Peptides against a protein of PDB entry 5TUV. Designs and how they scored, part 13

Target 1, 107 residues: chain A of PDB entry 5TUV
Amino acid sequence: KEVIDRLRYLKAEIEDLELKERELDQQKLWLQQSIKNVMDDSINNRFSYVTHEDICNCFNGDTLLAIQAPSGTQLEVPIPEMGQNGQKKYQINLKSHSGPIHVLLIN
Target 2, 107 residues: chain B of PDB entry 5TUV
Amino acid sequence: AQECQNLEVERQRRLERIKQKQSQLQELILQQIAFKNLVQRNRHAEQQASRPPPPNSVIHLPFIIVNTSKKTVIDCSISNDKFEYLFNFDNTFEIHDDIEVLKRMGM

## One batch from the design tools (peptide; made by RFdiffusion4, then SolubleMPNN)

Design b1_p9_5_s2 (from b1_p9_5, 5 letters changed)
Fold by OpenDDE base, seed 2:
Structure b1_p9_5_s2 (fold): chain B 107 residues (1-107), chain C 107 residues (1-107), chain A 9 residues (1-9)
Amino acid sequence: as target 1 above (107 residues)
Amino acid sequence: as target 2 above (107 residues)
Amino acid sequence: MEIKIFKEE
């Protein structure tokens, strides 16, 4: 009797959790769309930038490359392999389909 | 009894997923807030300066930051249309997206 | 930023 009641309770709770999870999925979708709309707004887009100073303040004295790439750009980072000269190869491959990529060097 | 245990495990699994999704939603909200704050900052700054910043002095979103040692040699190959980039490094590097940068900026 | 990241072996 107790086991049966526990089973019923658990099944009902799982069903409730399923509904809650679907609700969260919907909220995520709407929020993502909201973010996109905010970023695509002409006024917001005009002011959607950071300065060299901003970047330098975020990172210490390393070489910094700022790569401006449009949304949807493909970024590939192959697993490092040994090259012909015995050195590991560290690579980044970028491919854009919607616009040009711009690179800035920040030191 | 075994069925109860199985359902309890499933319940816990679902609860953890829900918790993760709630956290993800919070992060998205913070991203939107950070972007809004960035826009507000830049609008105010340009109003005070009575001019926009020079085009080459700012990094427009979306962007990524590649961080590597000052000793790292970087080779870059660019396609004619600037849609494809190949970066070669002789040492390790880190990649940071614009969202992380905004977080580090305190936006 | 929406970028598709591919890590290949």
Scores: peptide ipSAE 0.097, ipTM 0.887, DockQ to the pose 0.738
Fold by OpenDDE base, seed 3:
Structure b1_p9_5_s2 (fold): chain B 107 residues (1-107), chain C 107 residues (1-107), chain A 9 residues (1-9)
Amino acid sequence: as target 1 above (107 residues)
Amino acid sequence: as target 2 above (107 residues)
Amino acid sequence: MEIKIFKEE
């Protein structure tokens, strides 16, 4: 009796959760489209930038590279492997298909 | 009994997915707000200055920030058209996307 | 700090 009641309860709860998940999925799609529209606007695009000061205020004391790349640029960070000199290789591979990549040394 | 256990596992799995999706939605909302605030800030700044910033003084979205120790040696191979970049570091580095930067900026 | 940039064809 108790097991049967628990089964019924669980099934009903799962159905409610399924509905909730679908609701969240729809909200995500709407929000993603909204963000895209805002960012693709010509005026917004013109002012979509940060300054050197902005970056310096976010990070302390390290060497900072700012890499501006078009949307869709491939970014690969291979798992570090041992090099010929016994030194681990830390790499970043960038490949753009739609435009040039711009790199700035911040500090 | 076994069916009850299976449903409880399913329930927990769905609850975890829903929690993740809720968090992702919140992040998307914050991203949109941050972007709008950034645009507004820059528009106001340029209006006050009566001119746009110099081209090499700003970093347009989308971008990433790479930070590493000042002792790190960085080698970069770049294609002639600047479509492909290969960075080699002799030590560890961190990558931060523009979203994280905007958060750190308080946007 | 040492940054080396090499342009390749």
Scores: peptide ipSAE 0.071, ipTM 0.886, DockQ to the pose 0.038
Fold by OpenDDE base, seed 1:
Structure b1_p9_5_s2 (fold): chain B 107 residues (1-107), chain C 107 residues (1-107), chain A 9 residues (1-9)
Amino acid sequence: as target 1 above (107 residues)
Amino acid sequence: as target 2 above (107 residues)
Amino acid sequence: MEIKIFKEE
C-alpha cells in the first residue's frame, strides 16, 4: 500500500515537472527572439556601444585590446604549444565572413 | 521498490535540468535588461551633448576585450580586407565578452 | 607594451 502510494505520487510529480520544463523551454525561445529583435532594431543598434571610460572602469593595470567584429565571426584560441624557440605560443585567430574587424587599444 | 528508486532518480534529474534552465533564463533576462539600459544611457548622453561621440572613441557591440600584462608583446597579422586577424602573444591573456563587460559596468 | 601589426597582401 505504501509503495503503491509512493509510485503514484512520484509519477504525478514527474508529470508536473515535464510540464514545467516545457514551459521553461518555451519561455527561453520567446526571450531569445525578443533579445534578437531588440538588438537588431536600427535605433538600438545606433546606441549599442561602450566607451573607453567604461572599459577602464571594468579593468585596470594591464593592456586592454577591444576587438569589434560582426556577429558570426569565428574566434579560435588554440591550446598553447611550444614554439620553435621553446616559448609557448599564445594565439587568437579571428575570421569574419560578413564584415571587417576593428581593433582598439584602450590603454 | 525498484521502480520507486528509478522514478526518484528520474525526478532528481528533471529537477536539476529545470534548475539549470531557470538559471539560464535569468541570465538572458539580465542580458536584455543590461542592453536596454546601455542604449538608454547612450541616448541620454548624446542628447545632453547634442552630438554623437567620435567614432574611434566608442566600441560597438558585439566585441571582446583581451586583457594581458603590460609587458606582453603582441604581434598582429591582418588581411587587407581586415576579415582575418592573427594575434600572437608571448604571454598569457584573458578574453572577456561584451556581456561580461556590461555586467561589470553595472548595467 | 609593444604591438606590432603586419598587413598581409
Scores: peptide ipSAE 0.071, ipTM 0.886, DockQ to the pose 0.036
Fold by OpenDDE base, seed 4:
Structure b1_p9_5_s2 (fold): chain B 107 residues (1-107), chain C 107 residues (1-107), chain A 9 residues (1-9)
Amino acid sequence: as target 1 above (107 residues)
Amino acid sequence: as target 2 above (107 residues)
Amino acid sequence: MEIKIFKEE
């Protein structure tokens, strides 16, 4: 029957899709490792920075804080809650375990 | 017939998942390219200047950018070792990672 | 250490 043929076709296609998905997963893994290697390279690390001008060009008309923190630094942004004055509190909590955090006021 | 429909739903689900993974993979590729372009730009700039930039004039990766209104008051409490930071804002703010910044820079 | 940042309008 047509239904049987369709079932066979769908099963075969799903199998092919499974293979494709595994291929993509592997590619992602390798790419992530590649990115890590590139970033960890001593020469690349030496030049892995942006300038104040770069940041200002990306964000106009605001107060800008640049927070340079080691990888793995914990960043928490609690849900805004009402404070004692009836105003919402907006907070950022940072905790590093591997090195100091550096904060720069850009403008 | 019901089995056929179930498999068709599964097929579509897998296709969407594969599409998402393909998109994520492309984003990773773009991130790697952006980083390499950043490094290349900085290397070229330093070669032309024949000197590295002042240490406090640049923001080294990884970093985040916090932007808020110029009217926003920001209070910051810092631990002695600078491993812990607490920011309080009297208004809303936005957080952007270095990847997004590189994108905005056109890297 | 406590830092307060304020920008003028």
Scores: peptide ipSAE 0.053, ipTM 0.885, DockQ to the pose 0.036

Design b1_p9_5_s3 (from b1_p9_5, 7 letters changed)
Fold by OpenDDE base, seed 4:
Structure b1_p9_5_s3 (fold): chain B 107 residues (1-107), chain C 107 residues (1-107), chain A 9 residues (1-9)
Amino acid sequence: as target 1 above (107 residues)
Amino acid sequence: as target 2 above (107 residues)
Amino acid sequence: NKIIIKIEK
């Protein structure tokens, strides 16, 4: 029957997809570790920066704050609520657990 | 028939997951490439200049960029150890991570 | 001045 053939086909395909998904998972883990290793390298770490010019070239017409925060820093953006003056509160909360945060004004 | 339908749903579910994982993997690859290119650029630039850039002229990874109107008033409260920051804006803002910045830089 | 910094804690 057509249904039986379809079932066989689907089962075989799902099996192939399972293998493919596992392959992708492994590749992701490998790549994540690779990126970490590259970034943690002492030489690479020394040169892991962007310049003021780099940032200015990426954005225009606005005030830019560059926030250098250690990995794992918590960033919270609360839902805007009405403040005391009836104005919406636009906030960013930063909490670092591993080191100080540095802020640079780009203008 | 019902089994066939169930398997088709499962097949589609797996296909979507695989597609998402493929996209994520591609992004990771691009991140790694971008970072390596950044490091290479900076190494070359410093070699040519025979000195590192001034400390306050560069932004080390990881970082984020906050983009807001030039008319926006920003109030920042900082802890003594600079581990905690509270930013208050009187208007909307955008946040961009370092990965996006590297993309915009063409790395 | 559009940016005000206050030290707290």
Scores: peptide ipSAE 0.077, ipTM 0.886, DockQ to the pose 0.037
Fold by OpenDDE base, seed 2:
Formats: C-alpha cells, structure tokens, sequence
Structure b1_p9_5_s3 (fold): chain B 107 residues (1-107), chain C 107 residues (1-107), chain A 9 residues (1-9)
C-alpha cells in the first residue's frame, strides 16, 4: 500500500513537472521573439551600439578586434591543429550571407 | 520498489531541467534589460552632444570581440565583397559576444 | 571538430 501510494504520488508530480517544463519552453520562445522585436525596432536599432571606450573599459592589456557582422553570420573556430611548422593553428572563419562584415582594431 | 526508484530519478532529472530553464529565462530577461539600458544611454548621450557619434567610432550590434596577446600575430584574409573573413593567429585567442560585453559594461 | 556559432539578434 505504501509503495503503491508513493508510485501514484510520483507519477502525479512528474505530470505536473511536464506541464511546468512546457510552460517554460513557451515562455522562452515568447521572450526570444520579444527580444528580436525590440532589437529590430528602428529607433532601438539606431542606438544599438557601443563605443571604443566601452570595449576598452571591459578589456585591457590585449589586442582587441571588434567584428561587426550581420545577424545570421556564421563563426567557425576549428580545433587547433599543428601546422607544417609544428605550430598550432588558431583560426576563425566568418561567413556572412546578408551583408558585409566590418572589423575594427580597438587597441 | 525498483519502479519507485526509477520515478524518483526521473523526477529529480526533470526538476534539474526546470531549474536550468528558469535560469536561462532569467538570462534572457537580463539581456533585454541590458539592451534597453544601452539604447537609453546612447539616446541621452546623443541628445547632450546634439549629434550622433562618428560612424567609425562605434560598434553596432550584433558584434563579437576577439582578444589576444599583444604579441600575437594576426593574419586576415578578406573576400572581395567582405562576406567572408579568415583570421589566422599564431597564439590563443578569446571570443566574447555582445551580450557578455553589455554585462561587463554594467548595462 | 569545429565550434560553430551563429550571430543572432
């Protein structure tokens, strides 16, 4: 009796958790769409930028490249492999489908 | 008994997934807030300056930041239409997205 | 073999 009652309780709880998980999934989709709409708004888009100073304040001591690329741009970072000279190859591949990519040297 | 244990494991698994999804939602909310704060900041700044910033002085979203040692040699190959970029580094690098930058900015 | 990231709004 005790085991049966426990089983019933657990099954009911799992069903409730399934509903909760689906609710969270829907909320995520809604929020993602909301963010997209906010960012695509003409007024917001006009002011959606950071300055060189902003970047320098976030990072110091290194060479910084800012890569502005359209949404949907693919960034590929191959696993480092040794080249012919025994030097590891560190590489970034960028491919845009909707517009040009712009690169700025910050420091 | 075994069925009870299996359901308890499943229950815990679902609880952890729900917790993770809740955290992801919180991050999305913070992203939206950060973006709105960025827009507000820039609007105010341009109002005070009575002009927009020079085009090459700002980095428009979406973007990524690549940071590497000042000693790192960077080679870049660009397609004619600037739709494809190939970066070669002789040492390690880090990549940061615009969301992380906004977080570091305190937006 | 590769890390692929898509830049999204």
Amino acid sequence: as target 1 above (107 residues)
Amino acid sequence: as target 2 above (107 residues)
Amino acid sequence: NKIIIKIEK
Scores: peptide ipSAE 0.147, ipTM 0.884, DockQ to the pose 0.129
Fold by OpenDDE base, seed 1:
Structure b1_p9_5_s3 (fold): chain B 107 residues (1-107), chain C 107 residues (1-107), chain A 9 residues (1-9)
Amino acid sequence: as target 1 above (107 residues)
Amino acid sequence: as target 2 above (107 residues)
Amino acid sequence: NKIIIKIEK
């Protein structure tokens, strides 16, 4: 029967998709580890920076702050709320656990 | 049959999830390439200049960029050890990660 | 010039 054949086909296809998804999951894991290794390399780490010019070329016309912080630094941006004076509060909270945070004014 | 419909829904769900994972994997690949290109650029530049850039002229990864109007007043509270920062803005701001910056740089 | 920095203990 056509319905039975369709069921068999769909089940087989879903099985193939399951295999494909597992393959992608593994590839993601491998790539993430590769990226980590590349970034943690001492030579690469030495040259892992951008210049003021680089940033200025990406943005224009506004005040630009560059915040350099160690990996794992906690970044919190609370939902804007009305302040005591009727002004909305726009905040950024940073907390590092492994090293100092450095802030640069770019523009 | 109802069973066919159920399997077709499942098939479609898996296909969409696989598509999303493929896209995420591609983004990771591009990130790795961008980082490698950045390192290569900087390494070559320093070789040509025969010196590293001044410490305060570059932003080391990882970092974020905060973009706000030049009219925005920014109040920053910093701990003595520079491990904790509190930024207060009187207007809206945008945050961009280093990955986005590298993309904008064309790396 | 519109950035105010306060150092806290």
Scores: peptide ipSAE 0.138, ipTM 0.885, DockQ to the pose 0.037
Fold by OpenDDE base, seed 5:
Structure b1_p9_5_s3 (fold): chain B 107 residues (1-107), chain C 107 residues (1-107), chain A 9 residues (1-9)
Amino acid sequence: as target 1 above (107 residues)
Amino acid sequence: as target 2 above (107 residues)
Amino acid sequence: NKIIIKIEK
């Protein structure tokens, strides 16, 4: 009897959780669309940038590459493996399908 | 019963997913706020200067930052149309998206 | 073997 009651309770709770999860999913979609709309606004897009100073303030003492790429650009980072030179290779592959990629060296 | 235990595990799994989704939503909200703050900052700065920044001095979103040691040798191969980039590093590197950069900027 | 990230706007 107790086990049966517990089972019923758990099943009901799981159903409630499913509803909650769906609600969160919808909220996420809405928010993502909102962000997109904000970013695509002509005025916002005009001012959607950071400066070299901004980047340098975030990172110091290193070589910094800023890669500006269109939305949808694919970035691939292979797991480091031994290269032909006997050392691990560290690699980044970028593939854009909608426009050119721009790279800036930040000193 | 075993079924009860199974459902409890399922319940916990769903609870964790919900928690993760809630966290993701919060992050999206913060991203939106950060972006708006960025736009506001830049707009104000340009108003003060009565001039936009030089084109090569800014990095428009979306972008990523790659940082590595100054000692790291970086080789880059670029396709003719600049749609494909291959970066080779002789040492480790870090990748940071624009969202993380905005966070570090305190936006 | 690879980490793939899609840049979204």
Scores: peptide ipSAE 0.130, ipTM 0.886, DockQ to the pose 0.129

Design b1_p9_5_s4 (from b1_p9_5, 7 letters changed)
Fold by OpenDDE base, seed 4:
Structure b1_p9_5_s4 (fold): chain B 107 residues (1-107), chain C 107 residues (1-107), chain A 9 residues (1-9)
Amino acid sequence: as target 1 above (107 residues)
Amino acid sequence: as target 2 above (107 residues)
Amino acid sequence: MKIIIKKEK
């Protein structure tokens, strides 16, 4: 009896959770579209930038590279492997298909 | 008993997925807010300055930031069309997307 | 800080 009651309870709860999950999925889709619309707006696009100061304030005294690339640009960071000199190699591979990549050194 | 256990596992799995989706949704909301705040800030700044910033003084979204030690040697190979970039670092580096930057900026 | 940039085909 207890097991049967627990089964019924669990089934009902799972059903409710399914509804909740679908709701969240729809909300995500809506928000994604909303963000896209906001970012694609001509006025918003005009003002969608950060300054060198903004970047410098976000990071400590490191060498900072800003890479501006079109959406969809492929970014690959291979797993560090031993190089020819016995040192690990650290790489970034960028491949754009829709436009040029621009790199800025942030001082 | 086994069916009950199976449903309990499923229930827990769904709860975890919902939790993750809720977190992701919150991140999307924050992204949208951050972007809107950025645009608002820049609009206000340009209105006060009565001019847009110089083209090379700002970093337009989307972008990523690569930070590494000032001692790191960076070798960059660029394709003729600037569609492909290969970066070689002699030390570790970090990559941060524009979303993270906006978060660090407090947007 | 040392950055070397090379152009390739």
Scores: peptide ipSAE 0.206, ipTM 0.890, DockQ to the pose 0.038
Fold by OpenDDE base, seed 5:
Structure b1_p9_5_s4 (fold): chain B 107 residues (1-107), chain C 107 residues (1-107), chain A 9 residues (1-9)
Amino acid sequence: as target 1 above (107 residues)
Amino acid sequence: as target 2 above (107 residues)
Amino acid sequence: MKIIIKKEK
């Protein structure tokens, strides 16, 4: 009796949670579209950049590479494995499909 | 009953997903705010300078930052069309997206 | 710091 009631309650709650999750999914899609629209605006696009100073202020004492790539560029970081010379391989693979990739060295 | 326990686990799983999605939405909002602040900053700066920054002095979004030790040797292979990049590092590195950079900038 | 850039393809 009590078990049956608990089961009914749990099932109903899960159903409510499903509705809530769908709502959140819709909100996410809307917000993502909003962000895209903001970034695609001609004025915003013109001013959508950071400076070398900005980057240097965020990171100290390291070699810094800034990689500007089109949206949708594939980024792969393979799990480090031993190379032919016994050195672990640390790699980044980038593949763009919509435009060239630009790399800047920041000192 | 075992069924009750199973549903409790499912309920908890869904609650955690909802929590995660709520957090993700909050982050997206912050991203949008940060971007708007960035644009505003740059627009104001260029107005004051009465000139845009030199092309090679800025990194246009979207971008990523790779940081590694100054001792790290970086080998980069680039396709002719610059659509594909292969980076090889002889040591560990970190990758930071533009969103994280904007956060570090205090945008 | 040493960076080597190679063109391929």
Scores: peptide ipSAE 0.207, ipTM 0.891, DockQ to the pose 0.040
Fold by OpenDDE base, seed 2:
Structure b1_p9_5_s4 (fold): chain B 107 residues (1-107), chain C 107 residues (1-107), chain A 9 residues (1-9)
Amino acid sequence: as target 1 above (107 residues)
Amino acid sequence: as target 2 above (107 residues)
Amino acid sequence: MKIIIKKEK
């Protein structure tokens, strides 16, 4: 009897958790769409930028490249492999389909 | 019973997934807030200056930041239309998205 | 710091 009652309780709880998970999934989708709408707004888009100073304040001591790319740009970072000279190859591949990519040297 | 144990494991698995999804949702909320704060900051700054910033002085979203040692040699190949970029580094690098930058800025 | 930029077709 105790085992049967425990089984029933667990099954009921799992069903409740399934509903909760689906609710969270829907909320995520809604929020993602909301973010997209906010960013796509013409007024917000006009002011959606950071300055060189902003970047420099976030990072120091290294060479910094800022890569401004259109939404949907493909970013590939292959697993480092040994090159012909025996040096490890570190690479970034960018491919845009909707517009040009702009690169700035920050420091 | 074995069935009880299996359901308890399943329950715990679902609870962890729900917790993760709740965390992800919170991050999305923070992203939206950060973006709105960025826009507000920039609007106010431009109002005070009575002009927009120079085009090459700002980095428009979306963007990524690549940071590497100042000793790193960077080779960049660019297509004529600037739709494709190939970066080669002789040492390790880090990539940070605009969301992370906004977080570091305290937006 | 050394950055080399090459233009390709």
Scores: peptide ipSAE 0.219, ipTM 0.888, DockQ to the pose 0.038
Fold by OpenDDE base, seed 1:
Structure b1_p9_5_s4 (fold): chain B 107 residues (1-107), chain C 107 residues (1-107), chain A 9 residues (1-9)
Amino acid sequence: as target 1 above (107 residues)
Amino acid sequence: as target 2 above (107 residues)
Amino acid sequence: MKIIIKKEK
């Protein structure tokens, strides 16, 4: 009857969706590896930068800090808490394990 | 009948996961394209200028941009080896990654 | 705008 047919249909569809999901997982894996290879290429790495003008064109009117750090650098932004003087603490903690961190004032 | 309902719920769950994975995959593709376009732009620019940009005039990937008010006081403590940074702000700030910057640049 | 940089050992 109709219910049995619907069950068979749904089971078949779910099986197809499982295959599709596995396909997407594989595609993501390959793409991630591709991106890594492109970024790690010595020639590409040489030209992997933006200018002050680039940054200024993206943002308006505020103080802009550019923080360049090696891959794997730990970035921590604690939840703002009330400080000793009654002022909220806004913090950024950076810790690198592979090289120095560079900070540039853009604007 | 209950089994049919269970399978329909499962189907919908899988469809939503697939949709999310497809979106994530598209974002990765766009990131790769943006990076390649950035490299191409910079390579061409340096060829035309017959020189690389000054070292302190560019921000190398990976980086983050911190955006805050011009009125914000920023206190920065750094280690001697520049491996650790502590930023203290007296007001709120925004953080933007390099991927977002490339998007804003239209890469 | 005010930025204060302190070096710590």
Scores: peptide ipSAE 0.174, ipTM 0.889, DockQ to the pose 0.037

Design b1_p9_6_s1 (from b1_p9_6, 7 letters changed)
Fold by OpenDDE base, seed 1:
Structure b1_p9_6_s1 (fold): chain B 107 residues (1-107), chain C 107 residues (1-107), chain A 9 residues (1-9)
Amino acid sequence: as target 1 above (107 residues)
Amino acid sequence: as target 2 above (107 residues)
Amino acid sequence: QIAKKLVLE
């Protein structure tokens, strides 16, 4: 029957899509590892920085803070709530476990 | 047939998921390219200058950028070892990661 | 702890 043929076709296509999805998952893992290797390379690490000019060219008219911290540093932005004086609290909490945090004022 | 419709829905779901994964993979590729371009730029610049940049003139990866109004008052509490930071803002702010910055830089 | 207040003009 036509319906049976359609079902068979759809099942075969879904099977092919499953294989494709697994292929993409593997490619993602490979690429993530590749990026990690490139960034962890000693030479690349030495030159992995941006300048104040770079940042200023990306943003304008505001106060800019550059926060450099080791990978794995915890970043928390609590939900804003009213403070004691009726002012909403906007906060950033940073906690590093492997090294110091460095903060620079840009522009 | 109901079974045919169920399989068609499943097929469409998988197709959309595959599309999303393909897009994510492309983003990772762009990240890797951007990083390599950054490193190459900095290497060339230092070679031409015959010296590295001053330590406080650059922001090393990984980093984040906090953007807020120039009128925003920022209070910062820092631990003795600089492993913990608490920022308080009297107004809203935006956070941008290093990946976004590299994109804005055109890397 | 060291407290710093940042105010930009």
Scores: peptide ipSAE 0.099, ipTM 0.891, DockQ to the pose 0.037
Fold by OpenDDE base, seed 3:
Structure b1_p9_6_s1 (fold): chain B 107 residues (1-107), chain C 107 residues (1-107), chain A 9 residues (1-9)
Amino acid sequence: as target 1 above (107 residues)
Amino acid sequence: as target 2 above (107 residues)
Amino acid sequence: QIAKKLVLE
C-alpha cells in the first residue's frame, strides 16, 4: 500500500513538472523574441554601445581588447597545447560571415 | 520498488532542468533591462552633448572583451577583408561577453 | 583553460 501510494504521488508530481517545464520553455521563447525585436529596432541599435570609460571601469590594470563583430560570428578557443618552441599555445580564432570584425585596444 | 526508484530519479532530473531554466529566464530578463537602460543612457548623453560620439570611441554591440596581463604578448593575424582573425597569446586570458560587461556597469 | 566555442549574439 505504501509503495502504491508513493508511485501514484510520483506520477502525479512528474505530470505537474512536465507542465511547468513546457511553460518555462514558452516563456523563454517569447522573451528571446522580445529581446530580438528591441535590439533590432533602428533607434535602439543606434544607441547600443559602450564607451572606453565603461570598459575601464569594469576591469582593473590588465590589457583589454574589445572585439566587435556581427552577430553570428564564430569564436573558438582551443585547448592550450604545447607549441613547437615549448610554449603553450593560447589562441582565439574568429570567423565572421556577414561583416568585418573591429578590434580596439582599451588598455 | 524498482519502479518507484526510477520515478524518483526522473523527478529529480526534471526538477534540476526546471531550476536551470528558471535561472536562464531570469538572466534574459536582466539582459533586456540592461539593454534598455544602456540605450536610455546613451540617448540622454548624446542629447546633452548635442552630437554623437566619435566612431572609434565606442564599442557597438555585440562585442566581447578579452583581458590578459599587461605582460602578455599578443599577436594578431587578420584577413584582407577583416572577416577572420587569429590571436596568439603567450599567456592565459579571460573572455567576457557584452552581457557580463553590462552587468558590471550596473545597467 | 578549457576549449570553448561561442557565437556572438
Scores: peptide ipSAE 0.181, ipTM 0.893, DockQ to the pose 0.699
Fold by OpenDDE base, seed 4:
Structure b1_p9_6_s1 (fold): chain B 107 residues (1-107), chain C 107 residues (1-107), chain A 9 residues (1-9)
Amino acid sequence: as target 1 above (107 residues)
Amino acid sequence: as target 2 above (107 residues)
Amino acid sequence: QIAKKLVLE
């Protein structure tokens, strides 16, 4: 009896969880689309930028490169391997398909 | 019963997924808020200054930030159309997306 | 293609 009751309880709970998960999935999709719409708005797009000061305030005294690239730009960071000179290669590969990439040295 | 145990495992799995999805949803909400705040800030700032910022003084979204030691030597190879970039570093670096930057900015 | 070397202070 106890096992049967537990089974019924679990099945009912799982059903509720399934509904909850679907709800969250829908909300995520909606919000993602909302964000996209907001970002694609002409007015918002014009003002969608940060300043050098903004970046400097976010990071310490390291050298900072700002890479502005279109959405969908591919970024690859290969596993560091020994280079021809015996030094580990630390690389970033960027490939854009929709527009040019712009790089700024912040500091 | 084995069935009860199986359902318990499934229940826990679903609960964890829901938790993860809830967290992701919260992040998206914060992203949207941060972006809207950024736009409002910049719009207000430009209104006060009565001019837009110089084009090379700002970083337009989407972007990434690469930070590395000031001692790091960076080599950059750029394609003719500027659609492809290859960065070589002689030391380690970190990459941060615009979302993280907006968070650090307190947007 | 353009190769640029950045030596940072």
Scores: peptide ipSAE 0.097, ipTM 0.891, DockQ to the pose 0.038
Fold by OpenDDE base, seed 5:
Structure b1_p9_6_s1 (fold): chain B 107 residues (1-107), chain C 107 residues (1-107), chain A 9 residues (1-9)
Amino acid sequence: as target 1 above (107 residues)
Amino acid sequence: as target 2 above (107 residues)
Amino acid sequence: QIAKKLVLE
């Protein structure tokens, strides 16, 4: 009797959790669309940038590459393997389908 | 009973997913706020300067930052249309998206 | 296919 009651309780709770999860999914979708709308606004887009100073302040004394690419650009980082020079290969592969990629060296 | 235990595991799994989704929503909200703050900052700065920044002095969203040691040698191969890039590093590197950069900037 | 190379130091 106790086991049966516990089973019923758990099943009901799981159902409630499913509803909650769906609610969160909808909220996420809405918020993502909101962000997209804000970013796609012509005025906001015009001012959607950071400066070299901004980037330098975020990192300490390293070589910094800023890669600006269209949304949807694919970025791949293969698992490092030994190259022909006897050194591990550290690579980044970028592929854009909608526009050119721009690279800036930040000193 | 074993069935109760199974449902309790499922319950816990769903609770964890909900928690993660709640956290993700919070992050999205912060992203939107950060973006709005960035736009506001830049608009104000350009008003004060009475001119837009030079084109090569800013990085437009979306972007990523690659940071590596100053000793790292970077080789970049690009296609004619600049749609495909291959970066080769002789040492390790880190990749940061624009969202993380905005966070580091305190936006 | 790859037309340009850039070495960054």
Scores: peptide ipSAE 0.114, ipTM 0.891, DockQ to the pose 0.044

